# Designs tried in a protein design run: peptides against a protein of PDB entry 6RO1. Part 103

Target 1, 216 residues: chain A of PDB entry 6RO1
Amino acid sequence: LGKEIEEYIHKPKYCLPFLQPGRLVKVKNEGDDFGWGVVVNFSKKSNVKPNSGELDPLYVVEVLLRCSKESLKNSATEAAKPAKPDEKGEMQVVPVLVHLLSAISSVRLYIPKDLRPVDNRQSVLKSIQEVQKRFPDGIPLLDPIDDMGIQDQGLKKVIQKVEAFEHRMYSHPLHNDPNLETVYTLCEKKAQIAIDIKSAKRELKKARTVLQMDEL

## One batch from the design tools (peptide; made by RFdiffusion4, then SolubleMPNN)

Design b2_p20_6_s4 (from b2_p20_6, 9 letters changed)
Fold by OpenDDE base, seed 1:
Structure b2_p20_6_s4 (fold): chain B 216 residues (1-216), chain A 20 residues (1-20)
Amino acid sequence: as target 1 above (216 residues)
Amino acid sequence: MLPFRYTLLTKEEAEELLAK
């Protein structure tokens, strides 16, 4: 289910408006998980398919990522690798194809204008770590429907399945212990309150969008 | 056909891709 959501999020038609400098993004390449990095910039390359003449644009995103110091020695000829869990690593600007973005955060950071000094790059890592400390349940994600405006019915069905699965996971332990019912009812109420707040924010945003159209 | 390498680009590969 998570992978199915990722397949929508990393599509250029949906994610490009959100790839501003300072946006937190998660980068994963096969077995290599870089974790959270920061968008520096992106570039569009016009590619023409040789057989159809159709434009197939490629998008390269420069992302500031925590890399292993060993991988940086050959960074001109070899792809960078993520820092080991126990390694400090070094923040480096790495060119990434847009489809390698596994997640996009609602959070944007201020980044130094000059990322050539190591200290400026490492200051961004400190800022990411401070954000992670503020969000112990994980860095907040852009909502694919409410924030990214994805209207695909397939995605809506996936989200409904995730919500139903989460509800089931929280309801399953309730059948055996009445004291757990109170905690899970609180978790279910918290989940329902989160859904209700999200619904109310959607209605408020729709109402504001309609009000802004009536004032024009 | 640029191989759709599901891989991170090297700096040189990115520069070559963007220069074409």
Scores: peptide ipSAE 0.177, ipTM 0.710, DockQ to the pose 0.025; fails the geometry check
Fold by OpenDDE base, seed 3:
Structure b2_p20_6_s4 (fold): chain B 216 residues (1-216), chain A 20 residues (1-20)
Amino acid sequence: as target 1 above (216 residues)
Amino acid sequence: MLPFRYTLLTKEEAEELLAK
């Protein structure tokens, strides 16, 4: 169900208006989880389908991501790789296809004007970590309906199913089944996505207030 | 995932791109 929501939010027609510089986004590429990064910009690339000659635009978002040192060595020829959990890594601006965005936050950070210096890029990592500390339950997500304005009936049905599933999980007396913890971890990830969606309005207000306070 | 871009945009350049 969480994946089904992701399939809506990563569509260019819905997410592009929210990909402003400083927007927190989560990036995943297959097995590579980069975690939270910061949008720098986006671009539309003209692509011609080889078989039909039809224009199929590719949307590329440049995201400041924590990358492994190994990925830096091969940066010209290979895809970026996420830093290992025990690795410091380096913040790099990585061109990402929009469909690789797994989450979009309500939080928008102030970023340095010049991201060429390593220290300026690394300062953004500190800012992300500070936001994560302020939101122990997770970085707040944009609500796809209330914040992103998605009117798709399919999405509304998915959200209703998620809410109904969450309600059933919390009402289920089988709190003691260890298999429920695994289901709860998967469902808490799904429920956390749905809770993050529901709490997004309240947390957006808090997040904006907190970020404004750091400017004072 | 695409290869790294060596040329980083400034915030102002990025904002200008988004305003288009």
Scores: peptide ipSAE 0.057, ipTM 0.654, DockQ to the pose 0.057
Fold by OpenDDE base, seed 5:
Structure b2_p20_6_s4 (fold): chain B 216 residues (1-216), chain A 20 residues (1-20)
Amino acid sequence: as target 1 above (216 residues)
Amino acid sequence: MLPFRYTLLTKEEAEELLAK
């Protein structure tokens, strides 16, 4: 259910109005979870769909993310990787496709005007950590209906199911039903399988596109 | 058409994308 909401939120038609500088966002790329980062800028690029010739605009969001220092050494040739839990890491501005935004917060931070100095980038990490301390139950999310104005009936049905599930969990405080943990684990597994299928389909689509280029 | 890595862009890939 949470992933179904994510598939609406990361659509450019819904999220772009909220991608102002300083907006807190979560970035996830397949198995790489960067956690919370801060929007710096976004750009729209003209793109043409290879198969239809239709215009398919690409949106790139520059996000300040906590990266592993090791991944930054090869940043010219390799994509950045998230910092390990035990690592301090380094805050780096990373170009991210808009569909890699897994969550958007209601919180917006002040960011330094110049993010070239390491100290300015690391100051933003301190600000994120301060926000996390203020919200022990998690950084607040934008409401997809009330804040983002999404009117999609499919999303409304998903939210109603989430609310009904949450209400059932909270209304049965004594039912730490081991079945709930099993349902969560199954939902997480189903969610992971859906990611893996989506990744595999993307890889297959890439491989087909490369094969079509080699046949031309 | 560069296979747009639906992944995090490298600095080079981002610069190429931004140059278009």
Scores: peptide ipSAE 0.028, ipTM 0.603, DockQ to the pose 0.021
Fold by OpenDDE base, seed 4:
Structure b2_p20_6_s4 (fold): chain B 216 residues (1-216), chain A 20 residues (1-20)
Amino acid sequence: as target 1 above (216 residues)
Amino acid sequence: MLPFRYTLLTKEEAEELLAK
């Protein structure tokens, strides 16, 4: 269910209006989870499909991401890799295909005008970490329906299923069944995205007020 | 456009994307 929501959110027709500079986004490429980064810019690239000759525009978003130090050394030849959990890493501006955005936050940060200095990039990491501290249950997500204006009936059905599932999970005291952990881990990953969207809506009002302040 | 110093794509993939 969460993955199904992601499939809507990362579509250019829905997400592009929200890819403003400073927008928090989560980036994931296959096994590489970069976590939360900040949008710097986006561009549309002309792409011609080799087989059909049809124009298939590619959307590339420049995202400030926490990368491994190894990624810096091999940046000319190798793809950027996420910082390891125990690694400090370094914030780098990374071009990302829009479909690799796994989440879009309601939070928008101020970013330095010049991101060439490492200190300016690392200041953004501090801001992300401050946001994470303010939201211990997770960084607030854009609501795909209310904030992003997605009218797709398929998405509405997915959201309804998630809400019904959440309601059932909270209503059933099945806290103690160990077999629930495996179903729960799969469902938690999916439900967490939906819970994050709902909690995000409530905190969005608070977050907008706090993070639209000139200091963030 | 900020100089793309890093990409999630291989250099070849990035160059193909950027050259278009």
Scores: peptide ipSAE 0.024, ipTM 0.556, DockQ to the pose 0.026

Design b2_p20_7_s1 (from b2_p20_7, 6 letters changed)
Fold by OpenDDE base, seed 4:
Structure b2_p20_7_s1 (fold): chain B 216 residues (1-216), chain A 20 residues (1-20)
Amino acid sequence: as target 1 above (216 residues)
Amino acid sequence: SMEKKLEEIDERAEKELEER
């Protein structure tokens, strides 16, 4: 359900009007979760689809993200990596494909005009942290219907299912259970184990495919 | 396509996780 909403929001036709400088956005690239960053600008790049010859415009948003200091040393050859939870990191302007935006906030921040100085970039991190302190339940999202104006009937049906699920979750007898945190932690561990089993099965399948190619 | 069969396996695995 949440992923299905994300697939609507990250579409250029819906999100581009909201990618103004200062907009808070969440960036995720595969296993790399950068968390919340700030839009600096966006650009449209002309791309040609290799199979159709059709112009497929790539939308690249420059996002100020908290990156690991290790990824900065190799910045000429390696992609930026997110800062570890225990790491301070450094705020860097990273070019991000628009489909890697996992969330868009209603919040807009002031951005310094010159982001070349480290202090100016790190000031934006302080502003993000202040917003996070004001919203302990999470940074507020743009409403996909009311704020973003998405008229898609598929999205409306997904939202109705989410609301019905949330209502059932909040009405559940365990919602006020004093052991709720322990139950959630066990559920998260179970979910993580299921992901790890799925990844290990994919690796075993890849390894088996390589071995079958060496026998030919 | 092998890619399409991988997507079908992933969708089936997600559906089995939602049904439990």
Scores: peptide ipSAE 0.000, ipTM 0.287, DockQ to the pose 0.017
Fold by OpenDDE base, seed 1:
Structure b2_p20_7_s1 (fold): chain B 216 residues (1-216), chain A 20 residues (1-20)
Amino acid sequence: as target 1 above (216 residues)
Amino acid sequence: SMEKKLEEIDERAEKELEER
C-alpha cells in the first residue's frame, strides 16, 4: 500500500511542480536510504534512446542529503552513500533521479543561498532535525489528491484501502495492547518468512524445470 | 484474525502487482 502510493507520487508528471528549493523529500536508492533531504533545484535532461530515437527526458533533482564521510573521499568515481545511523555524516548536494524520491513533504525550508561552505550545508541538517522534533509521528507528507491533484483511479482505490486498513487497525482491541510492538515484529517476521517460502518455491520450480529439460 | 487480514491484503496487493 505505501509503496503503491510511492509509485504515483515519484512520477515527474505529478511531483515536478512541488520540487521547489527548500522542499523536504525522502531519497532511497537500491537499499541506500538517505532519509529526509532538501531540494536545491531540478533540471530536465534530454535523453535520446539510442535504439528508438525517442526523446525520453531524464529529470534530475539536486538534493541536500546526509552522506557518509567515507563515500566523500571516493566521490570522484563512486555514488554518494547515506550516513550510518551512528555517524554524523556530511550534507552534500547530490544529483538524484526523480523516481528515487520515496516521499515528498508539505514542509518547505529556508536554504542558504551559498551551499559551498560546509557550515551552510550542515545548518540545513539542523533545520531538518528541528522539523523532525516538531513532528514526532513523522514529517507531514503532501496529500496525493488534495495537495498534488492526482486524479488516477488506481491511486484512489489504494487510498481507500489504506483508510479502511487504518480504521480497522485503530478500532482493533489489540491497538491498546502493551504487546503491540511484539505483535508487529512477529507479523513482520512472518511476512518475511512467507516471502522467503515463496522465493524458495519459485527456485524449486525452476530447478525442477531444468531437471525435466535435462531428462528430455 | 488481524494477521490473516494483513496476509489477505498483502496477497491481493501482490496479485494486483503481478496482473500489471
Scores: peptide ipSAE 0.005, ipTM 0.296, DockQ to the pose 0.016
Fold by OpenDDE base, seed 3:
Structure b2_p20_7_s1 (fold): chain B 216 residues (1-216), chain A 20 residues (1-20)
Amino acid sequence: as target 1 above (216 residues)
Amino acid sequence: SMEKKLEEIDERAEKELEER
């Protein structure tokens, strides 16, 4: 459900109007979670598909992200890497493809006009940390319907399912149970076992299909 | 009732999970 919402909001047709300088955004690239960064600007690039002559518009957003110091040494040849949890890191302006935005905040920060000085970039990290302290339950997101104006019926159905799930979760008698954490860890283990059973059944079905092909 | 609609949604979601 949450991932299905992300697949709507990261589409350029929906998110571009909200990518103003100072907008808080989350960036994820494969296994690399940069967490919260700040939009500096965005640009439209045109990529020519080799076989169609059609210009597929590629959108790149420059995001100020907390990067590892090791990544900065290799920045001429390697992609930026997120700072480790225990690492201070350094704030860098990173060109990010718009589809790598995992979340967009309602919060917009003031950013320094000149981001060339390290101190100016690191001041933005302090501002992000202050916002995180003000929102202990997490930085507020743009509402896909009310704030972003997304009219997609698929998204509306996903949101209705999320709201119905959240309402059931919060109305559940176990939500106020002092053992809730223990119940959640047991539910997560049960869910993982169900995934593993489903994967094993798929492998068994594939193995049976191969055996049936060898018997033909 | 709202409960009956929630049960129908859950049964449909479980069935879609079993059919995949």
Scores: peptide ipSAE 0.000, ipTM 0.248, DockQ to the pose 0.015
Fold by OpenDDE base, seed 2:
Structure b2_p20_7_s1 (fold): chain B 216 residues (1-216), chain A 20 residues (1-20)
Amino acid sequence: as target 1 above (216 residues)
Amino acid sequence: SMEKKLEEIDERAEKELEER
């Protein structure tokens, strides 16, 4: 359910109007969870699919993320890694593909105009931490219907299922059962496996296409 | 079982996503 919502909200058609500077977004790349970051800018890159000549526009969002200092020492071509939980890390502007946005917040922060100084970037981390303290139940999300204006009937059905599940869960006497966290983590893992299968199928399709191009 | 109903919901959701 939460991942079905993610499949709608990360579509450029829906999310681009909300990717303004200062917007809080959650970034996840496969096993790398960066957590909450802040949108700095977004750009549309024209990509031509090499096989079809079709214009497949890539949308890249520059997101200020907490990165490991180890990953920043490795060359400008290596993907930044998230800071370890015990690591202080460093806030860096990372180019992120729009489909790697796992959540979009209703919250917008004021960001420094110049993010070149480390202190300016680290000030944004303090602001994120203050927002997290104000929202102990989690940073508020954009409503996909009311805030994002998504009219897709598939999404409306997913939301109705979520609301009906939440209502049943809050009314269930097991709401305080510590096994509920285990069921949620299992549902999140199952949903993660479904995304990982979909990504692996995409990578397999790309790898097959590259191998077919090298054999021609 | 509640797990079996969750599995049926997930399988239906996967099937509805593959048909689109």
Scores: peptide ipSAE 0.005, ipTM 0.254, DockQ to the pose 0.016

Design b2_p20_7_s2 (from b2_p20_7, 9 letters changed)
Fold by OpenDDE base, seed 5:
Structure b2_p20_7_s2 (fold): chain B 216 residues (1-216), chain A 20 residues (1-20)
Amino acid sequence: as target 1 above (216 residues)
Amino acid sequence: DIEKKLKEIDKRAQEELEKR
């Protein structure tokens, strides 16, 4: 359910109007979770699909992210990596493809005009940490329907299922049970296994398509 | 052969969903 909402939100046709300077966004690239960063700017790049010659515009957002200092020393050739949990890290402006945005916040911060000084970049980290302290249950998200104006009936059905699941979860007598943490950990493990099964099914479907092309 | 593997993965997925 959450991932199905993300598949709508990260589409350029929906998210671009909300990628203003100072917008809080989450960035995830494969196994690398950067957590919350701040939008600096975005750009449209012309891309041509290699197989169809069709113009497929790439959207790149520059996001101020907490990066590992080790990745910055190697930054001439390597992609930025997220700071380790116990690492202070350093705030860096990283070019991110728009489809790597996992969440978009309703919160917009004031950012320094000049992000070249390290102190100006680190001041933004302090501002993110202050927002996180004000929202212990998590930084507020943009509403896909009310804030983002997404009219897609598939998304509306997903949201209704999420709301119905959340209502059932919060109205359940076990919501006040001391074993709730154990139940949540089991639910997260169940959700991860369901994702891994869906991934394995997609890989098998791709392998079947390749074998059918080799038999022709 | 692939269709058997897909059915076996669907069956294991359903058995894991039913065991929990």
Scores: peptide ipSAE 0.010, ipTM 0.338, DockQ to the pose 0.011
Fold by OpenDDE base, seed 4:
Structure b2_p20_7_s2 (fold): chain B 216 residues (1-216), chain A 20 residues (1-20)
Amino acid sequence: as target 1 above (216 residues)
Amino acid sequence: DIEKKLKEIDKRAQEELEKR
């Protein structure tokens, strides 16, 4: 269900108007969850489809992400990796393909004009952590219908299924139904299989999904 | 109007941040 909503939100036709500087976004690349970062800017790159010669615009968003210090040592040869849970990490501007945005927040932060100093980038991490502290149940999301204006009937049906599932889950608080774990594992398995089928078809594009600065 | 919608989102988010 959440992954089905993500498949709408990350589409450039829906999310680009909301990718203003300071917008909180969640970035996930394959197994790498960067968590919450902050939009710096976005760019449109002209890409030529290899099979049709058609111009397929590639949208790259520069996001301040908490990266591992190990990935910085190899930054000339390796893609940025997320900081480990117990690692301080370092905030870096990472070029991210727009389809790797797993969530978009209603919250916008102030960004320093100069992000070259490490201290300025680390100040943004402190601001993210302060927002997370104020929202212990999670950072508020943009509503895909009311905020983002997505009129797709497929999305409306997904939302109705989520709401009906949540209502059933909360209306029966005393059913630790052992079937909930089986429904979660089955939903995770179906979502994983749908991702794996899409991933196998996208593998050739996926190696370039967190772009190296030298490839831009 | 996208600009009006964006201003309303920013306003709502600020009000939520101030309440907490």
Scores: peptide ipSAE 0.424, ipTM 0.912, DockQ to the pose 0.807
Fold by OpenDDE base, seed 2:
Structure b2_p20_7_s2 (fold): chain B 216 residues (1-216), chain A 20 residues (1-20)
Amino acid sequence: as target 1 above (216 residues)
Amino acid sequence: DIEKKLKEIDKRAQEELEKR
């Protein structure tokens, strides 16, 4: 269910208007969970699909993320890695493909105009931690329907299932009905998006180390 | 339309931050 919502919210068609400077976003790259970061900016890159000649626009969002100090040494050639739980880490501006956004918050932070000084970047981490402290149950999310205006009937069905499941979980702890059928149709769309992203990664590899592009 | 909605979201989020 959560993953099914992610497949809608990370689509450029829906999320781009909300990727304003200071927006809290959650970034996940496969096994690498960066947690909550802050949007700095986004850019549209024209990509020519090598097989179709079709212009498929890539969207890269620059996100302030807590990175491991080890990943900083090779930042020009290696993908950023998340800071370990026991590590202090360092806040860095990481170029992220929009599909790696697992969540988008309603919260927007003020960011320093100059992010070159480490102290300015680390001040944003303090602001994220303060927000997390104020929201012990989790940072508030944008509503996909009411805030993001997503009218997709597939998403509405997922949300209705989540709400009905939450209502049932709060009223009756015993009915885990994993309705697996809706997972398959979303997995096929994800596979198609993954193919389109893979073609697009080849052109971006020439210009900047974007998260997830260096492993290909 | 979008700008109005974004202002409303930002306002709501700020009010939630101030209440906690």
Scores: peptide ipSAE 0.429, ipTM 0.911, DockQ to the pose 0.785
Fold by OpenDDE base, seed 3:
Structure b2_p20_7_s2 (fold): chain B 216 residues (1-216), chain A 20 residues (1-20)
Amino acid sequence: as target 1 above (216 residues)
Amino acid sequence: DIEKKLKEIDKRAQEELEKR
């Protein structure tokens, strides 16, 4: 269920108006969970090759993320890596593709004007940690319907299923309904299949783009 | 109006932070 919502909210057509400086966002890249970071800015990268039809513009958001110290040493050649749970890490401005945003918060923080000093970046980590302490049940999310204005009927059906699930879970707090694990597992399998179909479609689109480049 | 909506979201989030 959560992953099905993520597939809507990370779409540029929905999330771009909310990617204001200071917006809390959650970043995941494959197996790398960076957790909560703060939007610094975003940019539109148009890779308009003059003879290939409308390539969907890539959107890159610069996000202040808690990175491992090892990733700082290799920052010229390697992608940033998340700090280990027991590691202090260092806050870095990381260019992130918008589709790697797993969550968007209603919360917006003040950020220092100059993020070049380490102390200014680390002050933002303290602010994130303070917000996390005030929200023990998790940082508040933007509502995809009421806040983000997503009118997609597929999303509305997902939300209705989440609400009906939450209502059943809260009405029966002691029923580990064995169907709950089955519904989670089925929702995870369906989300994985949707990711796999989307990856396969991206690979087919890449393969078609390579084949079209070999035919020219 | 997206600007009005963003101001309302920021206001609500601030009120939630001040209550906790």
Scores: peptide ipSAE 0.421, ipTM 0.909, DockQ to the pose 0.801; fails the geometry check

